Peptides against a protein of PDB entry 6PSE. Designs and how they scored, part 143

Target 1, 78 residues: chain A of PDB entry 6PSE
Amino acid sequence: PSEEEEYARLVMEAQPEWLRAEVKRLSHELAETTREKIQAAEYGLAVLEEKHQLKLQFEELEVDYEAIRSEMEQLKEA

## One batch from the design tools (peptide; made by RFdiffusion4, then SolubleMPNN)

Design b2_p28_4_s3 (from b2_p28_4, 13 letters changed)
Fold by OpenDDE base, seed 1:
Structure b2_p28_4_s3 (fold): chain B 78 residues (1-78), chain C 78 residues (1-78), chain A 28 residues (1-28)
Amino acid sequence: as target 1 above (78 residues)
Amino acid sequence: as target 1 above (78 residues)
Amino acid sequence: MEVPSDEEIRAFFEAILAEEAAREAAEA
């Protein structure tokens, strides 16, 4: 049987004491995993914002660069 | 009593059938939350990589910009 | 697999935080 089937069988055959312990274990793991998920989301949003700001700076520099490049080209052609 | 205390009491007083159902519920929620956590981590890493690449491009453009700016300044002073 | 757009990734993260906020509000 698969691990899932074996676990399902264990749950079905388990005594109440084991089941209560399993509920506690799963609740704890769920709480931890949820916290980690939230932290990942918060961090991800922060990185997205940093990337966005960097992109804006990059685009501004591109505009300035093209302006100077164009002026330079005009001066060389005169 | 707090919701946590009420839940704890429920778990303590619950019959095996309820406990098995709760194990199943928590297992399902844990699996979903774990998947979302993993997905969040993957997305976060992808954004970090994109930000890093953008930073490299920005730094390269800064070098090129300063080169042209310096050349332009020299030409204007001549 | 192609990485989703920044907008899609943002929406994904914001949905996680919105769900958390909703849970906290329900417990308050």
Scores: peptide ipSAE 0.589, ipTM 0.870, DockQ to the pose 0.921
Fold by OpenDDE base, seed 5:
Structure b2_p28_4_s3 (fold): chain B 78 residues (1-78), chain C 78 residues (1-78), chain A 28 residues (1-28)
Amino acid sequence: as target 1 above (78 residues)
Amino acid sequence: as target 1 above (78 residues)
Amino acid sequence: MEVPSDEEIRAFFEAILAEEAAREAAEA
């Protein structure tokens, strides 16, 4: 039998005391996992914002670079 | 009483059938939340990698820009 | 594995936070 089938059997045959303990365990794990999920989302959004700001700076630098490159090219061709 | 206290009382007074159903519910929610957490982590890593690559490109462009700027400054001062 | 767009990733994260905000509001 699979672990899932074994677990299902355990739940089916378990006494109330075990079931209450399992509810408590699962509730705790769910709360922790939820917190971690939220934290991951918050960090992900922060990184997205940082990447966006960096992209804007990069695009601004590209414009400045092309301006100087063009001026330099004109000076060298004159 | 708080919702937490009410829930705790419910768990304490619940019959095995309710407890088994609650274990099943919590297991399902935990599995879904875990999947979402993992997905959030994977997306976060992807964005971090993209930001890193963009940063490298930005730094390379800064070097090239400073080189041209310096050359231009020298030409204008001569 | 193809990485989703920034917009899709943003939406995913925002959905997680929106769900949390809704839960907090329900418990308040």
Scores: peptide ipSAE 0.588, ipTM 0.870, DockQ to the pose 0.876
Fold by OpenDDE base, seed 3:
Structure b2_p28_4_s3 (fold): chain B 78 residues (1-78), chain C 78 residues (1-78), chain A 28 residues (1-28)
Amino acid sequence: as target 1 above (78 residues)
Amino acid sequence: as target 1 above (78 residues)
Amino acid sequence: MEVPSDEEIRAFFEAILAEEAAREAAEA
């Protein structure tokens, strides 16, 4: 039998005291996992924003680089 | 009474059939929430890796930019 | 696994936060 089948059997045969304890355990784990999920989402959004700002800075530098490259090329051709 | 207090009372007074159903519900929600948490973490990591690659490209461009800027400055001073 | 676009990733994170906000509002 799989662990899931054994767990299912345990739940089916469990006394109310065990079931109440299991509800409490699962509620706690769900609350913790939910908090971690939220934190992961908040962190992910922050990283996305940082990446976006870095991309803007990169694009600005590309513009400045091309401007200097163009000026240099013009001076070499003259 | 708060919803949490009412829920706690319900769990304390519940019959085994309700408790088994609640264990099943909470187990399902925990499994789904866990999957979402994992997915959020994976996406966050992917964005971090992309941000890192962008940062490397930015640093390479900064080096190239400073090289051209320096060459231009030398030509203007000569 | 193919990495989704930044927009899709953003939408995923925002959906998580929106769901949580909705839950908090329902419990209030």
Scores: peptide ipSAE 0.589, ipTM 0.870, DockQ to the pose 0.899
Fold by OpenDDE base, seed 4:
Structure b2_p28_4_s3 (fold): chain B 78 residues (1-78), chain C 78 residues (1-78), chain A 28 residues (1-28)
Amino acid sequence: as target 1 above (78 residues)
Amino acid sequence: as target 1 above (78 residues)
Amino acid sequence: MEVPSDEEIRAFFEAILAEEAAREAAEA
């Protein structure tokens, strides 16, 4: 039997005391996992914002670079 | 009483059939939340890697820009 | 597997946070 099938059997045959303990355990794990999920989302959005800011800076530098490159080319041809 | 206290009371007074259903519900929610947490972590890592690559490209462009800027300054002073 | 666009990733994260906000609002 799969672990899932074994667990299902355990739940079906369990005493109320075990079931209450399992509800408590699962509730705790769900709360922790939910917190971690939220933290991951918050962190992910922060990184996306940082990446976006870096991209804007990169594009600005590209514009400045092309301007100097063009001026340099003109000076060398003169 | 808080919702948490009311829920705790419900769990303590619940019949085995309700407890089994609650274990099933919580197990399902935990599985879904865990999947979303993992997905969030994977996306976060992908964005971090892209940000890192962009940073490297930015630093390379800065080097090239400074080289041209310096050469331009020398040509204008000559 | 192709990595989703930044917009899709953003939407995914924002959906998680929106769900949390909705839960908090429901508890208030």
Scores: peptide ipSAE 0.589, ipTM 0.870, DockQ to the pose 0.867

Design b2_p28_4_s4 (from b2_p28_4, 12 letters changed)
Fold by OpenDDE base, seed 4:
Structure b2_p28_4_s4 (fold): chain B 78 residues (1-78), chain C 78 residues (1-78), chain A 28 residues (1-28)
Amino acid sequence: as target 1 above (78 residues)
Amino acid sequence: as target 1 above (78 residues)
Amino acid sequence: MAIPSDEERRAFFQAILEEEARRAAEAA
């Protein structure tokens, strides 16, 4: 039997005391996992913003670079 | 009473059938929340890597830019 | 599988936060 099937059987055969303890355990784990999920999402958004800002800076530098490169080329050809 | 206190009372007074259903519900929610947490973490890591690569490219371009800028300054002063 | 776009990833993160905000508001 799969672990899932074994767990399902355990739940079906469990006494109320065990079930209450399991509800408490699962509730706690769910709360913690939810907090971690939220934190991960917040961090993800922050990094996306940082990457976006860096991309803008990079594109600006590319424009400046091409301008100087073009001017340099003209000076060398004169 | 707080919602938490009310829920705790409900769990304490609940019949086995309700408790089993609650375990099932919580297990399902935990599994889904865990999957989402993992996905969020994976996306976050990918963005971090992309940002890092972009930073390296940016720094390389800065070096190239400064080289051309310096050369052009020398040409203009001559 | 195509690499998720920035917009797709942003939407994913935002959806998580919006869902939690909704739940918090409903519980209040």
Scores: peptide ipSAE 0.625, ipTM 0.878, DockQ to the pose 0.806
Fold by OpenDDE base, seed 3:
Structure b2_p28_4_s4 (fold): chain B 78 residues (1-78), chain C 78 residues (1-78), chain A 28 residues (1-28)
Amino acid sequence: as target 1 above (78 residues)
Amino acid sequence: as target 1 above (78 residues)
Amino acid sequence: MAIPSDEERRAFFQAILEEEARRAAEAA
């Protein structure tokens, strides 16, 4: 039997004491996993913002670079 | 009583049928939450990589900009 | 599969945080 089928049988045949313990275990794991999920989302948003700021800086530098490039080109044509 | 205390009482006083249903519910929620956590982590890693690549491009542009700036400065001094 | 856009990823992260905020508010 698959691990899933075996687990399902355990749940079906389990005594109340085991079931209560399993509820507590699952509740704890859910709480931890939820916290980790939240943390991952917070970090993701932070990195997105950092990337956005870097992109804005990059675009500003591109404008400055093109300005100097254009001025240099004018000097070479003159 | 707090919702947590009330829930704890429910678990303690619950019949096996309710406990089995609760195990199933919690297992399902844990699986979903785990999937979302993994997805959030994957998105976060992707954004980090994109930010890194953008940073490399930015640094390359800075080098090019400084080269032109230096050449322009030399022309102004001559 | 196309790489998700920044907006899609932002929406995903925000949805996680909003859902948890809602759950926390319901539990309070």
Scores: peptide ipSAE 0.626, ipTM 0.878, DockQ to the pose 0.829
Fold by OpenDDE base, seed 1:
Structure b2_p28_4_s4 (fold): chain B 78 residues (1-78), chain C 78 residues (1-78), chain A 28 residues (1-28)
Amino acid sequence: as target 1 above (78 residues)
Amino acid sequence: as target 1 above (78 residues)
Amino acid sequence: MAIPSDEERRAFFQAILEEEARRAAEAA
């Protein structure tokens, strides 16, 4: 039997006391997992913003670099 | 009574059939929430890696830019 | 498998937060 089938059987054969404990356990795990999911989403958005800002800085530097490179190339070819 | 207290009372007074259904519901929600949490974490890590690679590229470009700027400055001062 | 875009990932994160905000509002 799969672990899932075994768990299903356990739930079906369980006494009310075990079922109440399992509801409590699952509720707790769900609350924790939900909190972690939210935190992961918040962090993900923050990193996306940081990457975006870095990208803007990079693009600005690329423009400045190409300008100087082009000027240097023109001076060397003259 | 708070919703939490009301829910706790419901669990305590519930019949086994309701409890089994609640275990099933909570298990399903936990599985979905866990999947979303994992996906959020994976996306977050990917963005972090992309940001890191971008930072390395930015630092390399800064070095190249300063080298050309310095060379250009020396040529103008000579 | 195509790498998800920043927009796709942003939308995913925002959907999580919006869902939780909705749940919180419903509980309030």
Scores: peptide ipSAE 0.625, ipTM 0.878, DockQ to the pose 0.817
Fold by OpenDDE base, seed 2:
Structure b2_p28_4_s4 (fold): chain B 78 residues (1-78), chain C 78 residues (1-78), chain A 28 residues (1-28)
Amino acid sequence: as target 1 above (78 residues)
Amino acid sequence: as target 1 above (78 residues)
Amino acid sequence: MAIPSDEERRAFFQAILEEEARRAAEAA
């Protein structure tokens, strides 16, 4: 039997005391996991913003670089 | 009483059938929340890596830009 | 598998936060 099937049987055969403890355990884990999920989402958004800002800076520098490169090329060809 | 206190009382007074249903509900929610957390973490890590690569490229371009800028400045001052 | 776009990832993160905000509002 799969672990899932074994767990399901355990739940069906469990006494109320075990079930209450399991509800408490699962509630706690769910709360923690939810918090971690939220935190991961917040961090993800922050990094996306940082990456976006960096990309903009990079693109600006590329433009400036090409301008100077072009000017240099013109000076060397003249 | 807080919702948390009311829920705690409900769990303590609940019949086994309700408790089993609650375990099932919580297990399902935990599984879904866990999946979302993991996915969020994976996306976050990917963005971090992309940002890192972009930063390296930016720094390389800065070096190249300063080299050309310096050369141009020397040519203009001569 | 195609790498998710920034927009797709942003949407995913936002959906998580919006869902939690909704749940918090319903509980209040």
Scores: peptide ipSAE 0.625, ipTM 0.879, DockQ to the pose 0.824

Design b2_p28_5_s1 (from b2_p28_5, 12 letters changed)
Fold by OpenDDE base, seed 5:
Structure b2_p28_5_s1 (fold): chain B 78 residues (1-78), chain C 78 residues (1-78), chain A 28 residues (1-28)
Amino acid sequence: as target 1 above (78 residues)
Amino acid sequence: as target 1 above (78 residues)
Amino acid sequence: MSDKEKAEFFLAILKEAGVEPKNSVSLL
């Protein structure tokens, strides 16, 4: 049997005291995992914004660079 | 009483059949929430890597820009 | 997956949790 089938059997044969403890355990793990999921989402959005701002700065620098490059090229051709 | 205290009381007074159903429900929600947490973490990491590569490109362009800017400044002062 | 799709995924998580995002991410 799979671990899942073995666990299912354990739950089926378990006493109420064990089941209450398992509900408490699972509730705690769910709450923690939910918090971590939210934190991961918040972090992901923050990194996306930082990447976006960096991209804007990069594009601005590219424009400035091409302007100077073009001016320099003109000076070298004259 | 808080909702948590009311839920705790419900679990304490619950029959085995309800407790088994609750274990199943919580196990399912935990599995789904865990999957979503992992997926969020993976997406966040991917964006972080892309941001890092963009930062490297930006720093390279800054070096090139400052080189041309300095050369241009020298030409204007001569 | 695009940055937009990732953002939508993150926003869906936050919305489900009742968490309001600080900023709307504009994507290039």
Scores: peptide ipSAE 0.598, ipTM 0.880, DockQ to the pose 0.655
Fold by OpenDDE base, seed 4:
Structure b2_p28_5_s1 (fold): chain B 78 residues (1-78), chain C 78 residues (1-78), chain A 28 residues (1-28)
Amino acid sequence: as target 1 above (78 residues)
Amino acid sequence: as target 1 above (78 residues)
Amino acid sequence: MSDKEKAEFFLAILKEAGVEPKNSVSLL
């Protein structure tokens, strides 16, 4: 039997005391996992914003760089 | 009583049938939440990698820009 | 997946949790 099938059998055959303990365990794990999920989402958004700001800065620098490069090229050709 | 206290009482007073159903519910929610957490983490990591590559490109461009700027400044002062 | 799609995914998680993001992500 799969682990899932074995677990399902355990739940079906379990006494109330075990079931209550399992509810408590699962509730705890769910709460922790939910918190971690939220944190991951918050972090992901922060990184996206940072990347976006960096991209803007990069594009500004590219413009400035090409301007100077063009000026230099003109001076070399003159 | 808080919702948490009320839920705790419900679990303590619950019949085995309810407890089994609750275990099933919580197991399902945990599985879904875990999947979402993992996915969020994966997406966040991908953005981090992209940001890192962009940062490297930005730093390279800064070096090149300052080199040209310095050369231009020297030409203006001569 | 695009950054926009990732942002939407993250925002959906936060919205479901009732969490307001401190900053809106602007994407180009």
Scores: peptide ipSAE 0.598, ipTM 0.880, DockQ to the pose 0.679
Fold by OpenDDE base, seed 3:
Structure b2_p28_5_s1 (fold): chain B 78 residues (1-78), chain C 78 residues (1-78), chain A 28 residues (1-28)
Amino acid sequence: as target 1 above (78 residues)
Amino acid sequence: as target 1 above (78 residues)
Amino acid sequence: MSDKEKAEFFLAILKEAGVEPKNSVSLL
């Protein structure tokens, strides 16, 4: 049997005291995992914004670089 | 009483059939939440890596830009 | 996945949790 099938059997055969403890355990794990999920999403959005800002700065610098490169080429040709 | 205290009372007074159903519900929610957390973490890491690569490219371009700027300044002073 | 798709995924998580995201408009 799969671990899932074994766990299902355990739940079916368990006494109320075990079931209450399992509800408590699962509730705790769900609360923690939910908090971690939210934190991961918040962090991901923050990094996306930082990357976006960096990309804009990079594109601005590329424009400035090409402008200077072109001017330099003109000065060397004269 | 808080919702948490009411839920705790419900769990304490619940029949085994309700407790088994609650274990099943919580297990399902935990599995889904865990999958979403992992996926969020993976996406966040990917963006972080992309941001890091972009930062390196930006720093390289800054060096090249300063080099050309300095050379241009020298050419204009001569 | 594009950055937009990732942003949408993160936003969906936050929305489900009732959390309002900051500065998300630029990402969409």
Scores: peptide ipSAE 0.598, ipTM 0.880, DockQ to the pose 0.635
Fold by OpenDDE base, seed 1:
Structure b2_p28_5_s1 (fold): chain B 78 residues (1-78), chain C 78 residues (1-78), chain A 28 residues (1-28)
Amino acid sequence: as target 1 above (78 residues)
Amino acid sequence: as target 1 above (78 residues)
Amino acid sequence: MSDKEKAEFFLAILKEAGVEPKNSVSLL
């Protein structure tokens, strides 16, 4: 049987004491994993904002660069 | 009692059938939360890589911009 | 996935947790 089938069988054959311990274990793991999920989401959002701000700065610099490039090209052609 | 204390009491007084159902519920939620955590981490990493590449491009453009700015300033002063 | 879709994914996680996002408007 698969590990999932073996675990399912274990749960079905387990005594209440084991089941209570398993509920406690799973509750703890769920709480930890939930905190980690939240942290990952907060971090991801922060990086997205930083990237967005950098992109805006890059686009502004591109505009300024093209303005100077165009002016310089005009000066060279005059 | 707190919700946590009430839940703890529920687990202590619960029959095996309820406990098995709770193990199944918690296992499912843990699996889903784990998948979401992993996905959030993957997305965050992808954004970090994109931000890093954008930063490199920005720094290259800054160098080019300063070069043209300096050349143009020299042309205006000559 | 676009940055917007990633932002929406992160925001959904935070919303479910009852956490208010700091810079949601600029990302959406």
Scores: peptide ipSAE 0.598, ipTM 0.880, DockQ to the pose 0.622

Design b2_p28_5_s2 (from b2_p28_5, 9 letters changed)
Fold by OpenDDE base, seed 5:
Structure b2_p28_5_s2 (fold): chain B 78 residues (1-78), chain C 78 residues (1-78), chain A 28 residues (1-28)
Amino acid sequence: as target 1 above (78 residues)
Amino acid sequence: as target 1 above (78 residues)
Amino acid sequence: MSDKEKAEFFYSILDKAGVKPKNSYSGL
């Protein structure tokens, strides 16, 4: 049997005391995992915004660079 | 009593059938929440890498921009 | 997956949890 099938059998044959302990364990793990999931999502949004702002700054610098490059080209051709 | 205290009492007084159902419910929610947490972490890492690459490109462009700016300044002062 | 799709995924996680986002994505 798979570990999943073996666990399922354990749950079916378990006494109330074990089941209560398992509910407590799973509730704790779910609460922790939920907090971590929320934190990961918040962090992901922050990094997305940082990348977006950096991209805007990069595009602005590209415009300024091309302006100076063009002016430089004109000066070298004169 | 708080909802948490009320839930704790329910778990303590619950029959095995309810407890088994609760273990199944919590196991399912934990599995889903875990998958979402992992996926959020993976997406966050991908965005971090993209931001890092963009930052390197930005820093390279800044160097090139300052080089041209300096050359332009020299040409205007001559 | 696009940045927009990733943002939507992050927002969906927060929404399912009943949490208002502290951070926002302004990208298109």
Scores: peptide ipSAE 0.699, ipTM 0.893, DockQ to the pose 0.920
Fold by OpenDDE base, seed 3:
Structure b2_p28_5_s2 (fold): chain B 78 residues (1-78), chain C 78 residues (1-78), chain A 28 residues (1-28)
Amino acid sequence: as target 1 above (78 residues)
Amino acid sequence: as target 1 above (78 residues)
Amino acid sequence: MSDKEKAEFFYSILDKAGVKPKNSYSGL
């Protein structure tokens, strides 16, 4: 049997006191995991935006660099 | 009473069949939420790495750009 | 997976949780 099937059997054979404790445990873990999931998503969006802004700055600098490099090369070859 | 206190009372008064169903529900939601949390974290880390590499490239380009800019400025002023 | 697709995923997570995003992604 899978771990899931074994757990299901355990739950079916459990006493009410154990079941109540398990509900409490799972509720707590779900609440924590949900908070962490939300935080991860919010952080991910922040990093995406930071990367995007950096990329724009990089692309602008590349254009400026190539312009100056080309001008200098022409001046040196003349 | 808070929603949490009301839920706690519900759990305490519930029959075993309801408790088993609640364990199943919570287990399923926890599994899904956990998968989503992990995926969000993985995506966030990937973006962080990409941002880091981009930052290194940007800093290298800035150094090269300033070197050429300075050289060109000197040549134009002479 | 593109940055846009990652952003969409993050927004989806927040939406399902009923949370308004504190941060936004302006990338197209």
Scores: peptide ipSAE 0.699, ipTM 0.893, DockQ to the pose 0.910
Fold by OpenDDE base, seed 2:
Structure b2_p28_5_s2 (fold): chain B 78 residues (1-78), chain C 78 residues (1-78), chain A 28 residues (1-28)
Amino acid sequence: as target 1 above (78 residues)
Amino acid sequence: as target 1 above (78 residues)
Amino acid sequence: MSDKEKAEFFYSILDKAGVKPKNSYSGL
């Protein structure tokens, strides 16, 4: 039997005391996992924004670099 | 009473059938929330790696830019 | 997935949790 099937049987055969304990356990784990999920999402958004700002800076520097490169090339060809 | 206190009372007074249903509900929500957490973490890591690579490229471009800028300044001062 | 799609996913996570995002992505 799969672990899922064994767990399902445990739940079906369980006494109220075990079931209450399991509800408490699952509620706690759900609360923690939910918090972690929220934190991961917030962190992901922060990193996305940082990457976006860095990309903008990189694109600005590329423009400046090409301007100087072009000016330098013109000076070398004259 | 807080919602948490009311829920705790419900769990204490609940019949086995309700408790089994609640275990099933919580198990399902935990599984979904866990999957979402994992996906968020994976996406966050991907963005971090991309940001890191972009930062390296930016730093390389800064070096190249400063080299050309310095050469240009030297040419303008001669 | 694009950065936009990742951002949308992160926002969806926060929305489902009833949490207002502290961080925002301007690249949308």
Scores: peptide ipSAE 0.700, ipTM 0.893, DockQ to the pose 0.974
Fold by OpenDDE base, seed 1:
Structure b2_p28_5_s2 (fold): chain B 78 residues (1-78), chain C 78 residues (1-78), chain A 28 residues (1-28)
Amino acid sequence: as target 1 above (78 residues)
Amino acid sequence: as target 1 above (78 residues)
Amino acid sequence: MSDKEKAEFFYSILDKAGVKPKNSYSGL
């Protein structure tokens, strides 16, 4: 049987004491994993915003650069 | 009692059938939460890499911009 | 996935957890 089938069998044949321990284990792991998931989502949003702000700054600098480049080119052609 | 204390009491007093159902519920939620955590981490890493590449491009443009700005400033001061 | 779709995914995670975002994404 697969590990999932073996685990399902263990749960079906388990004594109440084992089941209570398993509920406690799973509850703990779920709480930790949930916290980590939340942290990952918050971090992801922060990085997205930082990237977005950087992109806006980059686009603004490109405009300024092209303006100076154009002015310099005009001066060099004269 | 707190919700946590009440839940702990429910687990302690629960019948095997309820405990098995709770193990199944928690296992399912843990699996889903784990998948979401992994996906969030992967997305975050992708955005980090994109941000890093954008930052390198921005820094290169800043160098080029400052070079032209400096040349232009020298011409204006002369 | 676009950055917007990633943001929506992150928001969905926080919403499912009943957590108000500490960080926000202003990108379109």
Scores: peptide ipSAE 0.699, ipTM 0.894, DockQ to the pose 0.925

